# Ledger of designs, part 133: peptides against a protein of PDB entry 6IDX

Target 1, 380 residues: chain A of PDB entry 6IDX
Amino acid sequence: KELAKLSADVTFATEFINMDGIIVLTRLVESGTKLLSHYSEMLAFTLTAFLELMDHGIVSWDMVSITFIKQIAGYVSQPMVDVSILQRSLAILESMVLNSQSLYQKIAEEITVGQLISHLQVSNQEIQTYAIALINALFLKAPEDKRQDMANAFAQKHLRSIILNHVIRGNRPIKTEMAHQLYVLQVLTFNLLEERMMTKMDPNDQAQRDIIFELRRIAFDAESDPSNAPGSGTEKRKAMYTKDYKMLGFTNHINPAMDFTQTPPGMLALDNMLYLAKVHQDTYIRIVLENSSREDKHECPFGRSAIELTKMLCEILQVGELPNEGRNDYHPMFFTHDRAFEELFGICIQLLNKTWKEMRATAEDFNKVMQVVREQITRA

## One batch from the design tools (peptide; made by RFdiffusion4, then SolubleMPNN)

Design b2_p16_7_s4 (from b2_p16_7, 6 letters changed)
Fold by OpenDDE base, seed 3:
Order: structure tokens, then C-alpha cells, then sequence
Structure b2_p16_7_s4 (fold): chain B 380 residues (1-380), chain A 16 residues (1-16)
């Protein structure tokens, strides 16, 4: 207890470390000897002293043994651990993951996100916070392949559901620390969009061009009687598609693929458009047809609007940026939907279309409409 | 943002 208190002092910490004091503490954990009266209390103070000593940055986290890691991971994985030991063990694991890629690899072998999810199902918000913090650390330090696996897995749906039900919808006010960890998890989840945001469309890729053609098909062929045989010559058909791509509001109505070569938002804009067209088909068709039937220069260019809105949403959500330690602003919606970004896009594109109509905007007003929509999104 | 998300959640719930 006294050691744990003194370990917060840098002068004491320096001298204690110089005396191999950390090695003594690590050996106490490694021994696992439950034989002492008050073992749990002593262990809790040992782990506290260890954390306080390591927080000075005097000793590398890589000094810890595999036996130490296994003991700490064991305290997190055991069903009946003292809350004080569990809390400190989660914090130690978080710090190990954040400070060492070699320790991350070892910890990722010893613990699962599923085990950490069990610590979210408790009434103790501090334990919940440390469990999310460790999940965030593991997610941040994971290789890209494993990040996508963590994100795509049934584990993420379950994690979101557990966070929603036991943390966000819990009967307790969310503390600042928990709000920060929810923010971090949100940012890390949106950073998975970075690859698509930075992926340029290849105008020569036929499969990608077929997606643009599918957007056209969903908008215009769904009502066309199949009896109009495609028998008009290839040039008339190309001219027809050019008209349709103009009606879709692409900037390059001759070759819409060129509109997706700019990064950001690259292919992510096309993904959002396709999601809207397939999942919210009636909304998509309505937006497109309402604007495509207008001859009054008050048409909202859907394609251009969708691209610029996707870019704007990436900027608002700080896609590709690291979490900021001072921020705690999280959006509960992102814990309610599997495709939360695409759903947000679908709402914001309707807001944009509405705002365009209300402003009686023309193509010259485009940037002004986008500014108003940005303010609406950020204030809402 | 929060009000848009709440509206979204209502629209998504009404579309089911």
C-alpha cells in the first residue's frame, strides 16, 4: 500500500527501479502464490505500484515476461476475480498493448474480445471502461487483416449490442472516461472506411463500371416496360446512357467513372450510392426522379451531391484520423446499425435534397447548399 | 447529428 502510493513520485520511482524494484514486483505476480492471507489486497497494491512505476516511462514495457503476461491475462479471464485486481489487470494489459507491438501479439493470443465483452455485462462502469479501453487498444494495434476481422465478425455486432444495452442504455450516467472510450471505439470503427475512401475508381475496370450501370438501371429501368427491345444501335444506346448519367447528376455524364477517381472519397461514395439504391430503393428512385424530371435549373445533381456529401461525412467523422485524448463525443447511432455510415449517408442525402429544394438552389448554389448542410449535420 | 440519427432510427424502425 505504501509502495503503491510512493510509486507515483518520480524520485522514489527512479530509485526503486534502480534497485531492481520492478523485477521484485513482477516476480510476485509471476509466482501466483495464493497462500498468503490478504493475497488479493497485496496483489492489488502490487499491480498498482507496477502501473505507477511503469507510467514514469523509465522502464520499457518489453521487460515483462511471458509468465507475467499470462498471469495478468489470467486475472482478466477468470470468472471470480476481485474487482480491484481485474481493474488493474485490464489497465496493465491496455498499457502493454499500447506501448509494445510484441506484447500486443502475446496478449492477443492469451485473451479474446469475447472474454472482454463479459466485463461489459457488469454494473461497474469502471470495469466496463477498462474493458472497452483494452478492446480499443487491441483494435488500434491489430494488423489491418485482423482489424477487418474484428470489425466484420459476429463479435462486433455482439459488442455493439452489449455496449448499447449495458453501457449507453444503462441506468447510470456515462462518465467522461467511458464517453472517451466510446468515442475512441467510434473513431477506430470509422477508420475502417479509410481504405475505400482512398481507393480510386479504375475507369477501365468493367466490374466497377457495371456498378454505375446498376445505379442507372435501378433508377430508370425499374419502370421501363421490358418490351422496348434494346434494338436501337450502339451509338443511340451510348447517347441514351449519357442522358441518364446527366439525369443522375454526375459531373462527367459521358464517363461517370471519372467522378470517383478523386480521393477522398473515392469508391466510398459509390458504395454509399449503391447501398442507398439497393437497401433504400424507393428513397433513391424518388430523389433521382424528382430531380431528373426538372427542367427549371433547380435540379439537385444526385451523383455530385452524393460524392461531396460522402467527402463531407468523412471530414465530419474524421475518417483516417487518430482518436484525440481530449474528445468524448460519440454518436449512439453507430452502435445501433451494422451499416451506420451508409445509413447516415442515406439520411444526410435526403436532408441535402430537402435543403436544396428549400433554398431553391441551382448548380451555382451547390457549395452554399453544402455549407448549409454541413452546419445542419454538425449541429444536429 | 443526434437529432438526425434519432430521425434515422425512427425511419429505419418504420421501414421494418
Amino acid sequence: as target 1 above (380 residues)
Amino acid sequence: MASLQEKAAREAAAAK
Scores: peptide ipSAE 0.029, ipTM 0.662, DockQ to the pose 0.021; fails the geometry check
Fold by OpenDDE base, seed 4:
Structure b2_p16_7_s4 (fold): chain B 380 residues (1-380), chain A 16 residues (1-16)
Amino acid sequence: as target 1 above (380 residues)
Amino acid sequence: MASLQEKAAREAAAAK
């Protein structure tokens, strides 16, 4: 207990570390000797002292043994552990993951996100915070392939649901630390969009062109079976498609694929359009047809608007940026739906279309409308 | 954002 208190002092920590004191603490954890009366209390103070000593940055986290890691991971994976041990074990694992890629690999083998989710179902907000912090650390330090797997895993759906129901909608006020961890999780989740945001459309890729054609089909040929592959369209069919792509509000009416060659937002804009068209078909058709039937120069160009809106949303959400330690602003909506970004896009495109009408905008007003919409989104 | 979310939640609740 006294050691744990003194370990917060850098002068004491330096001297204690110079005496190999930290090695003694690690060996105490490694021994796992439950034989002592008050073992749990002693262990909790040992872990506190260890954490405080390591937080001075005097000793590398890589000094810890695999046995130590397994013991700490064991305290997190066990269903009935002393709260004080669990809390410190989560913090130690977080620090290990953040400070060492080698330790991350070892910890990621010993602990699953599913095990950490169980610690979110408790009433202790500190444990919840440390559990999310460790999830965030694991997510941040994961290789790109594993990050996507972690995000797509059933564990993430469950994580969002648990966070929504037990943290965000909980009867307790969200503390600053928890709000920060929710912000971090949100940022890390949005950073998964970066790949698609930076993916250029290949105008020669037929599969990608077929998505644009599907947008046209959904808007104008709602009764046409998808089995009518666009056969080698006569010049008349090509001319019809050019008209349809104009009505869809693409900048390049001849080859709409060219509108998606710029990154950001690249293919992410097309993903959003396709999601809207498939999941919110009535909304999509309404937006397109309301603007396609206008001859008054007040048509809102859906395609152009959707691209620029996707880019704007990426900018607002800081997609591809690391989380800032000073921020704690999270959006509960992003925990309500698996495809929350696409749903946000669907809301914002309707807002844009409404704002365009209200402003009686023309194509010349496009940037002004986008600026107004940006302000509306950021204030909303 | 929060008001857009609340509006969307209301619209989703009204569509049920």
Scores: peptide ipSAE 0.028, ipTM 0.628, DockQ to the pose 0.020; fails the geometry check
Fold by OpenDDE base, seed 5:
Structure b2_p16_7_s4 (fold): chain B 380 residues (1-380), chain A 16 residues (1-16)
Amino acid sequence: as target 1 above (380 residues)
Amino acid sequence: MASLQEKAAREAAAAK
């Protein structure tokens, strides 16, 4: 207990570390020896002292043994552990993950997000906070391949549901620390969109062009049997498609693929448009047809609007940016749906279309409409 | 944003 208190002092920490004191603490944990009547209390103070000593940055986190990692991970994976031991163990694992890529690899082998979800189902908000903090650390330090897998996993869907039900919708006020961890998790989740946001469309890729053609088909041929393969369209069909792409509000109505060559938002805009067209087909068709039937220069260009809105949403949500320590603004929506970004896009595109009509906007007013929509989104 | 999000969450919950 006294050691744990003194370990917060940098002068004491330096001298204690110089005396190999930290090695003694690590060996106490590594031994796993439950022989003492007050083992839990002693261990809690040992872990506290260890954490406080390591937080001075005097000793590299890479000094810890695999045995130590396994013991700490063992305290987190046990169904019945002392709250103080669990808290310190979660904090130690977080610090290890954040400070060392080699330790991240070892910890990611010993602990799963599924095991950490159990610590979110408790009434103790501090335990919940430490568990989310460790999840965030693991997510931050995961290589890109594993990060995407982690996000798509059933565990991540379950994680969002558990956070929503046990944290956000809990009968307790969210503390600042928890709000920060929810913000961090949200930012890290949005950063998965960065790849698509920075992916330039290849105008020569037939599969990508077929998506644009599918947007046209859904808007204008929704009653036509999909069995009509886009056969070798006569010049009249090519001219028809150019008209359809103009009615869809693409900037390049001759070759709409060119509109997706700008990064950001790149292919992410096309993903949002396709999601809207498939999941909210009635909304999509309504937006397109309401504007395609207008010859009064007050048509809202859907394609251009969808691209610029996607870019705007990426800017508002800070996609590709690291989480900031001073931020606590999380959005509960992103825990309610697996495709929350695309759902947000679907709401915001309707807001944009409404705002365009209310403003009686023309193509010259486009930037002004986007500015008004930005203000509406950020205040909402 | 929060009110749009709450509205969306209500609409998504009503569509299930």
Scores: peptide ipSAE 0.027, ipTM 0.638, DockQ to the pose 0.022; fails the geometry check
Fold by OpenDDE base, seed 1:
Structure b2_p16_7_s4 (fold): chain B 380 residues (1-380), chain A 16 residues (1-16)
Amino acid sequence: as target 1 above (380 residues)
Amino acid sequence: MASLQEKAAREAAAAK
């Protein structure tokens, strides 16, 4: 207990470390000697002293043994651990993951996100915070392939549901620390969109062109079977499609694929449009047809608007940026739906279309409308 | 943003 308190002092920490004191603490954890009646309290203070000593940055985290890691991971994976030990063990694992890629690899083998989710199903917000912090650390330090796997895993849907039900909709005020961890998790989740945001459309890719054609089909041929996709379109069919792509509000009416070659937002804009067209078909058709029937120069160019809105949402949500310290502005919506970004896009495109009408905008007003919509989104 | 997000959350909850 006194050691744990004194370990916060850098002078004491330096001298204690110089005396191999940290090695003694690690060996106490490694030994797992449950022989003492007060083992849990002693262990909790040992782990506290270890954290406080390591926080001075005098000793590399790489000094810890695999036995130590397994022992700490064991305290997190066991269902009946003292809350004080669990809290410190989560904090140690977080610090290990953040400070060493080698330790991340070892910890990622010993602990699953599923095990950490169990620590969110408690009434203790501090335990919930440390569990999310460790999940965030693991997600931040994961290689891109593993990060995407973590994202696609049933574990993320479950994680979002558990966070929503047990943290966000909990009967307790969310503390600043928890709000920060929810913000971090949100930012890390949005960074999964970065690949698609930075993916250029290949105008020669037939599968990608078929998506644009499907957008046209859904808007104008909603009752038509997709199997009737006309093959090598006669020049009259090409001219028909050029008219349809103009009515869809693409900038390049001849080859709409060119509108998706700019990154950001690249293919992410096309993904959002396709999601809107398939999941919210009535909303999509309404937006397109309301503007396609206008010959008064007050048509809202859906295609251009959807691309620029996707880019704007990426900028507002800071897609591709690392989470900032001291930020705590999390958005509960992003925990309610698996496709929360696409759902946000679907709301914002309706807001844009409404704002365009209210402003009686023309194509020359496009940037002014986008500025107003940005202010509306950021304030709403 | 929060109001738009609440709307999205309600729509997403109603679609389930």
Scores: peptide ipSAE 0.029, ipTM 0.654, DockQ to the pose 0.023; fails the geometry check

Design b2_p16_8_s1 (from b2_p16_8, 5 letters changed)
Fold by OpenDDE base, seed 1:
Structure b2_p16_8_s1 (fold): chain B 380 residues (1-380), chain A 16 residues (1-16)
Amino acid sequence: as target 1 above (380 residues)
Amino acid sequence: SMQERLDSVAKSLRAK
């Protein structure tokens, strides 16, 4: 207890470390000796002293043994561990992951997200915070090849539902620390969209072109059997499709694929449009047909609007950016659905279409409409 | 002194 308190002092820490004191603390943890009547209290203070000593940055985190890591991971994975030990163990693992890539690799083998999810189901917000912090650390430090697997684990309905029900909708006010960890988790989750946001459409890829054709089909041919293979199109069919792509509000009416060659938002805009068309078909058809039936210059260009809105949402959500210290703004909506970004797009495209009508906008007003929509989204 | 506290802690840690 006294050691834990004194370890916060840099002068004491320096002298204690110079006496190999930290090595003695690590060996106490490594020994796992449960024979002492006050072992839990002693261990909690040992872990506190270890954290406070390491926080001075005098000793590299790489000094810790695999046995030490396994003991700490054991305190997180074992049921019925003392809350004080669990809290310190989560904090140690977080610090290890953040400070050492070599320790990340070892910890990622010993700890699963599923084990950390169990610590979110408790009423203790401090434990919940450290559990999310460790999840965030593991996600942040995951190599690109494993980041998608982590993403898929976070895309597990279970983690999001538990965070929503036990953290966000809990009977307690969200503290600043928890709000920050929820913000970090959101940023890291949306960074998974970066690949698609930076993927250019290939105008020569037939499979990608078939997606644009499917958008046209859903909008204009919803009653017609898909059996009319697009390949045998006479010049009259090409001219018809050019008209349809104009009515869809693409900038390039001849080759809409060219509108998706700019990154950001690249293919992510097409993914959003396809999601809207398939999942919210009635909403999609309504938006497209309402604007396509206008003979006036007040049509809202859906294709252009969808691309620029996707880009705007990426900017607002900071897709591809690292989480910033001191931010704590999180949106509960992103925990309510598996495809929360695409659902947000579907809400915002309706808002854009409404705002366009209310403003009686023309194509010249496009940027002004987008500014108003940005303000509406950021105030919500 | 800080040294006496360090020595006391070091002695306690060695005795376990």
Scores: peptide ipSAE 0.000, ipTM 0.306, DockQ to the pose 0.019
Fold by OpenDDE base, seed 2:
Structure b2_p16_8_s1 (fold): chain B 380 residues (1-380), chain A 16 residues (1-16)
Amino acid sequence: as target 1 above (380 residues)
Amino acid sequence: SMQERLDSVAKSLRAK
């Protein structure tokens, strides 16, 4: 207890470390000896002193043994652990993951996200915070190949639903520390969009062109009487598609693929458009047809609007940026759905279309509408 | 909150 208190002092920490004191603490954990009276209290203070000593940055985290890691991971994986030991064990694992890629690899072998989920289903917000912090650390330090698998595990309805129900919708105010960890998790989740945001469309890729054709099909062929036989010559078809792509509001209505060659938002805009068209088909068709039937120059160009909105959402959400230690702003909506970004896009494109009408905008007002929509989204 | 406003916008967009 006294050691744990004194370990917060840098002068004491320096002297104690110079006396190999930290090695003695690690050996106490490694021994696992439960035979002592007040073992749990002693262990909790040992782990506190260890953390406080390591937080001075005097000793490398790589000094810890595999036996130490297994003992700490054991305290997190056991169903009946003292809350004080569990809290400190989660914090130690977080610090190990953040400070050493070698320790990350060892910890990722010993601990699963499924084990950490159990620590979210408790009433103790401090335990929940450290569990999310460790999840975030594992996510941040995951190699690119494993990051998508972790993301898929986060996209699993289970983790998001547990965070939503036990953390966000809990009967207790969310503390600043928890709000920060939820923000970090949100940022790390949005960074998975970066690849698609930076992927240019290849105008010569037939599979990518078929997606644009599918957008046209969903908008215009679903209402067209099947009696117009596909037998009109190739030139009439090309001219017909050019008209359809103009009605869809593409900037390059001759070759819409060219609108997706700019990064950001690249292919991510096309993914959002296709998601809207397939999942919210009635909303998509309504937006497209309502603007395609206008002859008054007040048509909202869907294709251009969808691209620029996707870019704007990426800028607002800071896609591709690292989480900032000073930020605590998270959005509960991103925990409510597997495709939360695409759902946000679907809400915001309707807001854009409404704002365009209310402003009586023309194509010349496009940037002004986008500024108003940005303010509406960011003030929300 | 952003959520309450987005939910309000989403509700307003569903109610028409």
Scores: peptide ipSAE 0.007, ipTM 0.436, DockQ to the pose 0.020
Fold by OpenDDE base, seed 4:
Structure b2_p16_8_s1 (fold): chain B 380 residues (1-380), chain A 16 residues (1-16)
Amino acid sequence: as target 1 above (380 residues)
Amino acid sequence: SMQERLDSVAKSLRAK
């Protein structure tokens, strides 16, 4: 207890570390010897002293043994651990993950996000905070190949549902520390969109062109009997598609793929459009057909609007930016759905279409409409 | 809050 208190002092910490004191603490954890009277209390103070000593940055985190890591991971993975030990063990694991890629690899082998989810179901907000902090650390330090797996784990309905029900909708006010960890988790989740946001469409990629064709098909052929044989001459078909792409509100009516060559938002805009068309088909068809039937120059260009809205949402959500330590602004809505960004897009595109109609906008008013929509979204 | 208005917009759009 006194050691744990004194370990916060840098002068004491330096002298204690110089006397190999930290090695003694690690060996106490490694031994796992439950035979001592007041073992749990002693262990809690040992872990506190270890954290406080390591926080001075005098000793590398890489000094810890695999046995130490396994013991700490064991305290997090076992259901019947003292809360004080669990809290400190989560904090130690977080610090190990953040400070060492080698330790991250070892910890990622010993602990699953599924095990950490159990610590979110408790009434103790501090335990919940440290569990999310460790999840965030694992996400942040995950190599690019595993980052998608972590993303998929966050995209697990179970984790989001637990965060939503036990943290966000809990009967307790969210503390600043928890709000920060929820913000970090949100930012890290949005950073998964960065790849698609920065991916240019290849106008020569047939698979990507087939998505644009599918958007046309869903909008215009969904009610057409498939019996209208493909036999109308290739020229008439090309002219038909150019008209359809104009009605879809693409800027390039001849080659809509060119509209997705700008990054941001690149392919992410096409992903949003396809999601809307497949998941909210009635909404998509309504938006497209309402505007395609207008001959009054007040048509809202869906394709252009979808691209610029996707870009705007990326700017508002700061997609690709790292978490800021001073921020705690998270959006609970992003914990309500698996495809929360695409759902937000689907909401905002309807808002845009409404705002366009209310303003009696023309193509010349496009930027003014987008500014009004930005204000509507950001003031929300 | 961005949440309350987005929820309001979402609710308004679902009610149509």
Scores: peptide ipSAE 0.007, ipTM 0.462, DockQ to the pose 0.021; fails the geometry check
Fold by OpenDDE base, seed 5:
Structure b2_p16_8_s1 (fold): chain B 380 residues (1-380), chain A 16 residues (1-16)
Amino acid sequence: as target 1 above (380 residues)
Amino acid sequence: SMQERLDSVAKSLRAK
């Protein structure tokens, strides 16, 4: 207990480390000897002293043994561990993951996100905070190939629903530390959109062109049996499609694929359009047809609007940026749906279309409409 | 919050 207090002092820490004091603390954890009276209290103070000593940055985290990691991971994986030990064990694992890629690999083998979910279902907000912090650390340090698996684990309705129900909708005020961890988790989740945001459409890829054709089909041929899709490429049909792409509000009416070659938002804009068209088909058709039937220059160009809105949403949500310390601005909406970004797009495109009508905008007013929509999204 | 705002916008869009 006294050691744990003194370990916060850098002068004491330096001298204690020079006396191999950290090695003694690690060995106490590694021994796992539950036979001592007050073992839990002693262990809690040992882990506190260890954290405080390591926080001085004098000793590399890579000094810890595999046995130490397994003991700490064991305290997190066991359901009946003392709250004080659990909290410190989560904090130690977080620090290990953040400070060492080698320790990340070892910890990622010993602990699953599924095991950490149980610590979110408790009434202790500090435990919940450290559990999310460790999830965030694991997500941040995951290699690119494993980030999608972490995303899938988050997108698993279970983790998201638990955070929503037990943290965000809890009967207690959210502390600043928890708000920060929710912000970090949100940022890391949106960073998964970066790949699609930076993916250019290939105008020669037929599969990608077929998506644009499907957008046209859903908008204009929704009542037509897909079997009667007139496949014969007569010049009259090419001219018809060019007219349809103009009515869809693409900038390049001849080759709409060219509108998706700019990054950001690249293919992410096409993904959002396709999601809207398939999941919210009535809303999509309404937006397109309301503008396609106009000849009064007050047409809202859906295709252009969807691209620029996707880009704007990426800017507002800071897609591709690392989480900043001291920020705690999270959006509970993103914990309500598995495809929350696409749902946000679907809400915002309706807002844009409404704002365009209310402003009686023309194509020249496009940037003004986008500024008003940005303010509506960001002030709200 | 963006949520309260999005909920407000969503409510305003559903009320028409």
Scores: peptide ipSAE 0.007, ipTM 0.456, DockQ to the pose 0.020; fails the geometry check

